# Ledger of designs, part 336: peptides against a protein of PDB entry 6RGO

Target 1, 392 residues: chain A of PDB entry 6RGO
Amino acid sequence: MALKLLGFNQDATCFSVISSNKGVTIYNCDPFGKCFELEKSTSNDEELDFLVEMLFSTSLIAVVDKTIGASKRKKLKIVNTKRKATICELTFPHEIMDVIMNRKIICVVLKSDQIFVYDISCMKLLRTIDVRGEKLKSTSKFRNSEAVGDIGVRVSLSTDNNSILCYSSYSKSDKENAPLNDIVVFDALKCIQINVLPAVHQSNIVCIACSPDGMLMATASEKGTIIRVFKTIDTENDEPILVNEFRRGSRPSRISEMKFNHDNTLLACVGESDTIHIFALPVTTTEADANEDDTLQQSSHSLSSSINGLQYISKGLANRFGKIIVSKIPTQSQQRHVAYIKIPENAKYRIGFPKDTTNTIHICGEDGNYLVYSIPRNEVGPCTLVKSNTFD

## One batch from the design tools (peptide; made by RFdiffusion4, then SolubleMPNN)

Design b2_p28_4_s4
Fold by OpenDDE base, seed 5:
Structure b2_p28_4_s4 (fold): chain B 392 residues (1-392), chain A 28 residues (1-28)
Amino acid sequence: as target 1 above (392 residues)
Amino acid sequence: SKKKEEERKKLEKEDEELLKKLEEIKKK
């Protein structure tokens, strides 16, 4: 059977898959097993495509039937899984490209590069963000959205109640083909833009991850060779703070997903490569814990390579050329993974970090494997397989 | 931890209250 992975929920307690014969299935991670099935509404041998966003381990899911020929690509269903009942249905003017949620907010991304922000408690529209709105004023040519491949607005939402929304935006370039290489940071509750990170990559951003608390974000471009981690809110001299720059590899490879662990100490990435990479983040010691004098000189070689290497090259015409983030960090001094998992090259995998075990990662594959790995703490090396399950 | 269990129970209650509010939308 062809499996298509939808991903883990916010705390990696469940994951969802599309089975060609069954429709959508949700698995619980511990104890491992099926917890929900959404039956296929059509007998046709059409390739099933769905968006399914879970709200943690709750009975709430958001579902979009994206199957080709389905008149349902513009419809968001909110479903109670315990009752097997649709709570509400929203219809959008354009095809739904993505849906993300937390306990406060649902964000719906449309093919029109619009983001609809809803209060989940009442399904009231709080804001419509038009990511094209600034660009449409300059370029009357609607990019025929058919010829521009899988490059749309990318979004990530903090899993906490602060509801920090990070989304990709078009760079302020007079070029008809401005890349989606800016990031906007948005308070989804207050409906206020709080930061803009201009030109964080040279090409379109294809993957974004927000930390659970919304304080950090990771970005990857179409090249997928470099991952950048920024502070979301804080700025230094009106410039974005680059916390980390990681090298995934030398060869271009698309990153499909990135996730922070729940304490912001690890960042994992997965994509088209045979390797899941796990990077260590510097522990931000909050000033409060500095008083316990425990001088354990563990000579952890703090790979605190001071990432002083970002230069914004503002080319001198202030109004037309957006600031470009240029890394001055030599390729040899870029931080690499601290841990890795080898995966089948031809199998798509998804990743999740469980809340209670910060050194554990959950992964699932379209090969029907659900795997739990332990992440090494003191050495650079492979993760250790702790648990394995299969699904169909 | 007792505190973690109290936090979990609080979240479970908030999630149940959210589901109830959403179900009231269906009745209108």
Scores: peptide ipSAE 0.267, ipTM 0.823, DockQ to the pose 0.480
Fold by OpenDDE base, seed 2:
Structure b2_p28_4_s4 (fold): chain B 392 residues (1-392), chain A 28 residues (1-28)
Amino acid sequence: as target 1 above (392 residues)
Amino acid sequence: SKKKEEERKKLEKEDEELLKKLEEIKKK
C-alpha cells in the first residue's frame, strides 16, 4: 500500500499515517498498535492528502482533508477520537498549509502567509499574523501570488505551556525576491512579538524546530548543509544569540524535519538524505537542581576539549545599513553529528523524541517501519536499534 | 518518582478539563 507519513505527536507516544485504502491511521508507540482510524470520505481512487495534528496522547486531533477540491482544504475539523465526533469546524479564507498545537494554543498556517493563533480551550481567535502584510509595509511591490513555489511560511511551537511560536518572515530587502530568511519569535499566549532574528540564512528557511521549553530554536535553509541554533528570547546587546552551528553535510539536501529532545541536549534532523543526523547541544546548567546531594563521583571523561572552540560569540557585523547580520561561525568551529541512523534513500522518515528517555529516538518510514533507536552517550557513532515494528 | 506521577495526573486532569470545555462549545 502507498503510505504517507504525517509524523509523531509532541511526546512521540503516537504517530499518524495516511493509508491509501483506509484513510488516516494513528498508531500507539508503546504498546505498539492501531489506536485510531479515520475512514476516507470518498470511494474514488484519488490520492489521499491530510493534515493531522494530535494533542499529545489525548483523544483530541485537528484534521484537514486536502484530498478534495479547494473548498475542503480551507476547513479545520477538531475531532474527539474516542467519540469519533467532530467537536467544531473552522473555515479559513485560504488553503491550510500547516497546523500545530500544544495544550494552550492552535496555530493554523494559510497559503496566504497568514498565521491564525487560537486559544484551544474555547477556539477563540487571539491573533492573525500577516507575514506578507509586514513585508508589504516595507516593499511597495506586490509579488503576484502565483510565483510562490513550494516555499511558504514555516512555523514551530513549543510543546510546553509558554507557547513560544517561531515563524519564518520575509527580509526587509528592497528586492522583489526577498527570501523567507528572517525569524520572528512570538509569545502566542500574550500575542506579543518577543524577538526578530534577521537574515539567519542566505536563502529561504525551509525547516524550523522550537525546543519543548521554547528557549531554543533550530533553523535550516533550502541548502540544508548548515543548521543554526539560536536562543529564542535572550539577546546580548539587542543582538540574537547563536548557540550552535552544525554541519549536516557538504552536499545540498533538503531537511524535512528537526526535533529537540525533551531536555534540549540533542537535536535530530531528517530529510531527503540516507542519514538521520543527531547533534549534541551544550548542557546549560540550570542552577535550580543543585540541591540533591547525590554523591555519584562518576568520572565524567569530559568531552569538554573539543567544545572549547565555540566561544566565538559572533559579534554581529553591523553592515553599513545598521542591519544586524548573524555572523557565521567559522567553518572550523562548525560541529558535526555525534550520532546517526542510516535510512533507505527513497523512503521518507519522520522523527520523535519520547519525554521519559532522552537518549532514545523514535523513527517511522513510508516503507512501513517503526523503529526505536538508542543514542550513544559517550562516543560518536551509529545509533543502536532497540525495537522494530511494521505497519501497513 | 512520586513527583513525576503527580505531574502526569495533573496533565491528565488538565487534558480531561480541556476536552470537556471543547465539548461544551459543540452544545452551543
Scores: peptide ipSAE 0.282, ipTM 0.831, DockQ to the pose 0.460
Fold by OpenDDE base, seed 3:
Structure b2_p28_4_s4 (fold): chain B 392 residues (1-392), chain A 28 residues (1-28)
Amino acid sequence: as target 1 above (392 residues)
Amino acid sequence: SKKKEEERKKLEKEDEELLKKLEEIKKK
């Protein structure tokens, strides 16, 4: 049977799949088992395509049926899985490309490069963000939206109540083909733009991850060779917005998903490669808890890569706020993975971090495997398989 | 821990209240 992965929920307690014969199935991770099914509405042998976003472990899901006809692809259904009932339906002017949510906000991304921001509690529209409209004020030519291939606006939302939204935006290049290589940081609750990070990659951004607390953001381009981690908010201490640069590999490979763990100590990435990479983030110890004398020689090898050697190469790109962003970290400061998981080359995988275990990662494959791995702390190496289950 | 269980119960209650509010929209 052909499986298509939809991914994990925010806390990796559930994952969603499309089964060609059944429709959408949601699995619980622990105890492992099927918890919900959305039956196929049509007897046709058409390839099933859905968007499903689940609100944590709740009975609330957002569903978009992308299988049949342009009308369904424009409809967002909010469903109570416990009642098997549609709560409400929203219709959009364009095809829905992505849906993300937390306990406060739903964001709907359209093929028109528009982001609709809703208050989840009442389904009230708070903001429409027109990512193209910001470019069109500078460039008179409407390029027909049809010629922009599989490269649309990418989004990520913090899973906390701060509701920090990160999205890709078009660079201010006068070129008709300006890449989606800027990042906007947006407070979805206050409906204010916090930051703009210009030209964070040389090519289009294809993957974004926001940390659970919204304090960090990771980005990858079409090349997928370098992952960059940024602070979402400028700190008063003139600290660089770019906090990490990771090398996934030397060969180009698309990254499909990235996730932070719940304490911002790890960043995982998955994509078209045979390897899930896990990177360690430097813990910014706030100096305040220096007083407890507890002699636990946890040799946190603070890979304090002394990022002190970011000589301000004076050719910084000024952001929209006049700040200089370093478009390239020296190759010597590029960190490799601290851990990895080997996966089948032809199987798409999705990743999730459980809230309660910071050194555990959940993965699921289109091969029907749900796997739980332990992440090594003290050595660079493979993750250890802790649990395996199968699904169909 | 007791604090984690209290946080979980708080979130479960907030999530139930959210679902209830959304179901009230369907009745209008």
Scores: peptide ipSAE 0.282, ipTM 0.831, DockQ to the pose 0.519
Fold by OpenDDE base, seed 4:
Structure b2_p28_4_s4 (fold): chain B 392 residues (1-392), chain A 28 residues (1-28)
Amino acid sequence: as target 1 above (392 residues)
Amino acid sequence: SKKKEEERKKLEKEDEELLKKLEEIKKK
């Protein structure tokens, strides 16, 4: 059967799948099993396309039917899964491309490069962000919408109540075809821009992840060879703080999803390659007050890779062509993965980090596999399979 | 831990209160 993965919820307690024969199914991870099913409304052998965003382990889901007709692709349904009832329906001027939420905010991304920010508690519109309209205020010509292909605005939202929204924006370059290579950090509750990270890649950003606490963000471009991790809010000398630069690989490969674990110690990425990569983030030792006593010799071999070179992404050396060149971080500062999972090359996978087990990752594939892996603590190597289940 | 269970119960209550507020929107 053709399966299409929608992904995990915020805490990896559930994942959602489109089955061509059944419609949308939500699975619980532990105990493993179906917890909700949305039946196919049409008997036709049409390829099903849906967006489904679940609010943690709650009965609240946001659903967009993208299967049939331009009108349905513009409708967001808020559904109570326990009651099998639509709570409300919102209609947008353009096709919905993405939906993300936390306990405070729903963000709806449109094909028009607009982001609609809602208070989830009352479905009140707080803000419309026009990512294209911000470009009009810059001397740069609009990208003709036809030439954009799969390149749209990317978003990520913190899973906490601070509701830090990171989104890709068009660079202020005078080029007609300015890339989506800027990042805006936005307080979705206060509806204020907090930070702007200019030209974080040379090409369009295709993947963004915000940390659960909103303090970190990861970015990847169309090349998918380099992942950059930044502070979201903190700046040094009014410049963005680059925390990490990770090398996924030497060959171009699209990254489809990235996620931080709940304590910001790990970043995972998945995409078109045969490998899920897991990177270690340097634990900023918060000065834990040295209270005295308990001698438990947890040999935390802190891989204190002394990253002495916090290279400021100085305001890019404007080369002779006005390009903000992100100063090439010396290839010597590029970290590799600490752990990996091999996956089938032709199977799309999604990733999730459970809240209670920071060294565990959940993955699911369009091959019908739900897999739980343990991440190695003290060595660079493969993850260990802990649990497997199948789904149809 | 007891603290994790108290946090879980707090979140479950907040999530139930959110669902009740959303259901009130449907009645208007």
Scores: peptide ipSAE 0.282, ipTM 0.830, DockQ to the pose 0.487

Design b2_p28_5_s1 (from b2_p28_5, 8 letters changed)
Fold by OpenDDE base, seed 5:
Structure b2_p28_5_s1 (fold): chain B 392 residues (1-392), chain A 28 residues (1-28)
Amino acid sequence: as target 1 above (392 residues)
Amino acid sequence: IPKVELEAESEEEKKEVDEIIENLEKLA
């Protein structure tokens, strides 16, 4: 059967898939099994497309039927999986491109480059972010929306209650073809912009990951050769703090997903390549924990061999025009992966990090494989397969 | 493939989600 991966939930306890014949299925990771099935409402041979966002391992899911020809592409359904009932339905002016949630917030991304931010507890609209409207205020030319290919606004939300929303925005360049290469950091609860990271890549940002705590974000462009990690909130001299720059590879390849592990020590990426890459992040000791735990120093020393050349480049190079340009880490100081997983060529995979096991990664493929890997701590090498299951 | 029920991480999470569900069901 043709499978389409939707992804893991926030804590990688569940994943969702589209089966061409059945509709949406949600699987539990451990114990492995089917939790929920949403049957196909139409007998048509149309290629099924859905968005499904789970609220962790709860009975609350957000569902969008994106199937071609369906009038439902503009409808968000909140579903109680225990009752198999739609408990709320919202209709948007444009097609829904993405949905992300945590315990406090639902963010709905539209094809109009709008982000609707809702309080999940009452589905009250807190904010409409108009990413195009910000561009249009900076650039007097209305671009007709027709030429928006596969490049839209990307979002990531912290899984914690702080609800830090990171989204891609258009550069303030007078060029008609301004790329989606800025990032805005937004407090989704307070509805305030916290930070703006200008021109973090030369081309459109196609993938963003926020850390679970919202303190870090990772970005990748259409080239997918370099991943950048920034602090979300902190600035040095009003400049974005670049924490890491990782090299995925020398060949361009689209990154479809990135995830931080629960403790912000690892960043994984997956996409069109035959390899999932896992990068080590420096343990940012917050100055507060400088007291007792000798155990954290040993982890920093083993990472130090791979971290040789972490220049915190806090200083953006102001270009000759005073524009902050993210300083490129010299190619020699670009960190490579510390671990990897080989996946079948042309297989689409999704990734998730379980909360309780920081050195474990969950992956699932459109090949019907759910795989659990152990990540090596002290060596650069392949991950070890721990568990495998198949789904249909 | 076995059928598995979704369990909440905690009774507090279950209560928070049940309250959300009840509030949303009242808006429908």
Scores: peptide ipSAE 0.425, ipTM 0.891, DockQ to the pose 0.855
Fold by OpenDDE base, seed 4:
Structure b2_p28_5_s1 (fold): chain B 392 residues (1-392), chain A 28 residues (1-28)
Amino acid sequence: as target 1 above (392 residues)
Amino acid sequence: IPKVELEAESEEEKKEVDEIIENLEKLA
């Protein structure tokens, strides 16, 4: 059967799958099993496509039927899975590209590069963000709608109640084809723009992850060779703070998903490559006053590379040729993965970090594997498989 | 593959979600 992965929920307790014959299935991770099924409404051999966003381990899901030829690609359904009932239906002017939620906010991304921000408690529209309209204010020329290939607005939302929304925006370039290489940080509750990170990559951003607390974001371009981690809110001298720069590889490869663990100590990435990469983030030990006494000599050689915050001097010297010169971060600051998982070539995988076990990662594949790995902390190497299940 | 119930969230989180569901059901 052809499986298509929808991904994990916010805490990786559940994952959603499209089965060509069954429709949408939601699996519980532990104990492993089916917790919800949405039956295929059509007998046609049409390739099923759906968005499903689950609110943690609850009975509340957002569903979009994206199946080709369906008029439903513009409809968001809120479903109570316990009742198997649609409790809310919204219709949008354009096709829905993405849906993300937490306990306070639903964000709906349209093919028009609009983001609709809703209060989940009453489905009240709080804000419409028009990323194209922002571009037009910054650049005199529309991007021709035909060049809307795989490059659209990307979003990520913090899983906490602060509801920090990170989204890709168009750079201020006089070029008709300005890249989606800016990041906007937005307070989704207050509807306030907090920060703008200009030209974080040289090419379009194709993947964004926000940390659970909304304090960090990770970004990857269409090249997928470098991942950058920034502070979302904090700035130094009104400039964005680059916390980390990670090298996934030397060869271009698309990153499809990135996730932080719940304590912001790990960042995982997955995509078209045969390898899930896991990177360690420096723990900002606030050296609060550790009083003197307890001599426990645990010689953990923590590679405390004190990365003095390299101020990403975005000296966007617009050279006369309209090239945004992203300042070359010295290649010496680029860290490698600390851990990895090998996956089958051409298998699409999704990733999630469980809340209770910060050194564990959940992965699921279109090959029908659900896998739990332990992440090594004291050594650089492969993750250890702890649990495996199969699904169909 | 067994049928499994969703793990119960905390009583507080469950109540918050049940209130969200009830509010949305009143708007329909």
Scores: peptide ipSAE 0.425, ipTM 0.887, DockQ to the pose 0.789
Fold by OpenDDE base, seed 2:
Structure b2_p28_5_s1 (fold): chain B 392 residues (1-392), chain A 28 residues (1-28)
Amino acid sequence: as target 1 above (392 residues)
Amino acid sequence: IPKVELEAESEEEKKEVDEIIENLEKLA
């Protein structure tokens, strides 16, 4: 059967798939099993396409029928999975491109480059963000919507209650074809723009990940060779803070998904390549816990792998035109992966990090494999397979 | 593949989500 992956939920306790014969199925990861099935409503041999966003391990899901020819591409359904009932239905002026949620908000991304931010508790519209309207304030010409293929506004949301929304925006260039290479950081609860990161890549941003706490953001462009990690809220001299620049590879390859682990120590990426890459983030030593006195002298020989100090080359050469050129970390200081997983070529995989085990990664494939890997802590190398299940 | 029930993370989170569901069901 052709499977299409929808992805993991926020904490990787569940994942969703489209089965050509069954419709949408949600699997629980541990214990492994089916927790919900949405039956195919139509007997047509149409290729099923859906958006499904699950609220953690709850009975609340957001569903969009994206199937070709369906007038339903503009409809968001909130479904109670315990009752198998639609409890709310919203209709949008344009096709829904993405849906993201946490315990406080739902964000709906439209093909119009609009983001609708809702309070989940009452489905009250808090904000409409018009990414095109922001561009039109700077540039008079519409992009012909037909010529822009799979390039739209990308979003990511923190899984915590702070509800930090990161989205791609059009650069303020007078060029008709301005790239989606700016990032806006938005407090979705307060409806306030917190930060703007200009020109974080040379080409359109195609993948964004927000950390669970909303304090970090990872970005990748169409090239997918470099991943950049920024602070979302903090600035240095009113400039964006680049924390990390990772090299995924030398060859262009699209990154489809990135995820932080729960403690912001790891960033994983997956895409069109045969390899899931896992990168180590610098542990921000919070100075707070320095006070407990306890004397245990255990002389563990720190293998001082000289992590060559991240020279914060925060000195963006402000080119004379007020464009903050994010100073490229020299190619010599670009960090590589600390761990990897080999996946079949041409198999689409999705990734998730469980909350309780910061060194474990969940992956699922359109090949029908659900796999749990252990991430090595002390060495650079392959992840170890811990558990495997199959689904259909 | 076995059928599994969704386990809520906590009784408090379950209650928050049940309140969300009840509020949405009252708006329908």
Scores: peptide ipSAE 0.418, ipTM 0.885, DockQ to the pose 0.836
Fold by OpenDDE base, seed 1:
Structure b2_p28_5_s1 (fold): chain B 392 residues (1-392), chain A 28 residues (1-28)
Amino acid sequence: as target 1 above (392 residues)
Amino acid sequence: IPKVELEAESEEEKKEVDEIIENLEKLA
């Protein structure tokens, strides 16, 4: 059967799949099994496409039927999976491109580059973010976006209650073809812009990940060779703080998904390549608890010796036009992966980090494999397969 | 593949989500 992966929930306890014959299926990871099925309402041989965002291990899901020809592409459904009932329906002026949620907020991304921010508890609209801004409405002919690939606003939301929203924005350029290479950090609860990271890549941002606590953000461009990690809120001399610059590879390859683990010690990425890459983040020891346990310092030293090359290159070169260009970390200080997983070529995979096991990663493939890997802590190498299940 | 019931992470988290669901069901 043709499977299409929708991804993991926030804590990687569940994942969602489209089956061509069954519709949407949600699987529980442990114990492994089916927790929900949404049957296909239409007998048509049309390729099924859906967005499904699940709220943790709960009965609350957001569903968008993106199937071709359907007027439903503009319709968000909130579904109670226990009752198998739609409990809320919202219709948008444009096609829904993405839906993200936590316990407080739902964000809906439209093809119009608008982000609608809702209070989940009452579906009250808190904010409409227009990423194009009003001035461009007059001259931007709707790019007949039929021909040029999946360049749109990317979003990521913290899974915590602080609800830090990171989104890609157009750089301030007088050019008709401004890239989506700025990041805006937004408090989705207070509806305030916290930070703007200008020109974080040279090309369009195609993937963003926010950490669970909203303190870190990872970005990748359409080149997918370099991943940058920034602080979201903190600034140094009004400049963005670049924490890490990771090299995924030398060959251009699209990154489809990135995830932080729950303690912000690991960043994983997956995409069109045969390899899931896992990067170690430096543990920022908060200086406060430096008093007690001298004993744990010895094992961290071996990983730290390769990390010591990250001089704070806070020097944003303001170009001659006042644009902050994020200083390129010298190619010598670009960190490589600490761990990897080999996946079949041309198989689409999704990734998730479970909350309770910071050195475990969950992956699922359109090949029907759900796999649990252990991540090596003290050595650079392959992940070890711990558990495998198959789904149909 | 077995059918599995969703367990809530905590009774407090279950209550928060049940309150969200009840509030949304009252608006429908």
Scores: peptide ipSAE 0.424, ipTM 0.887, DockQ to the pose 0.830

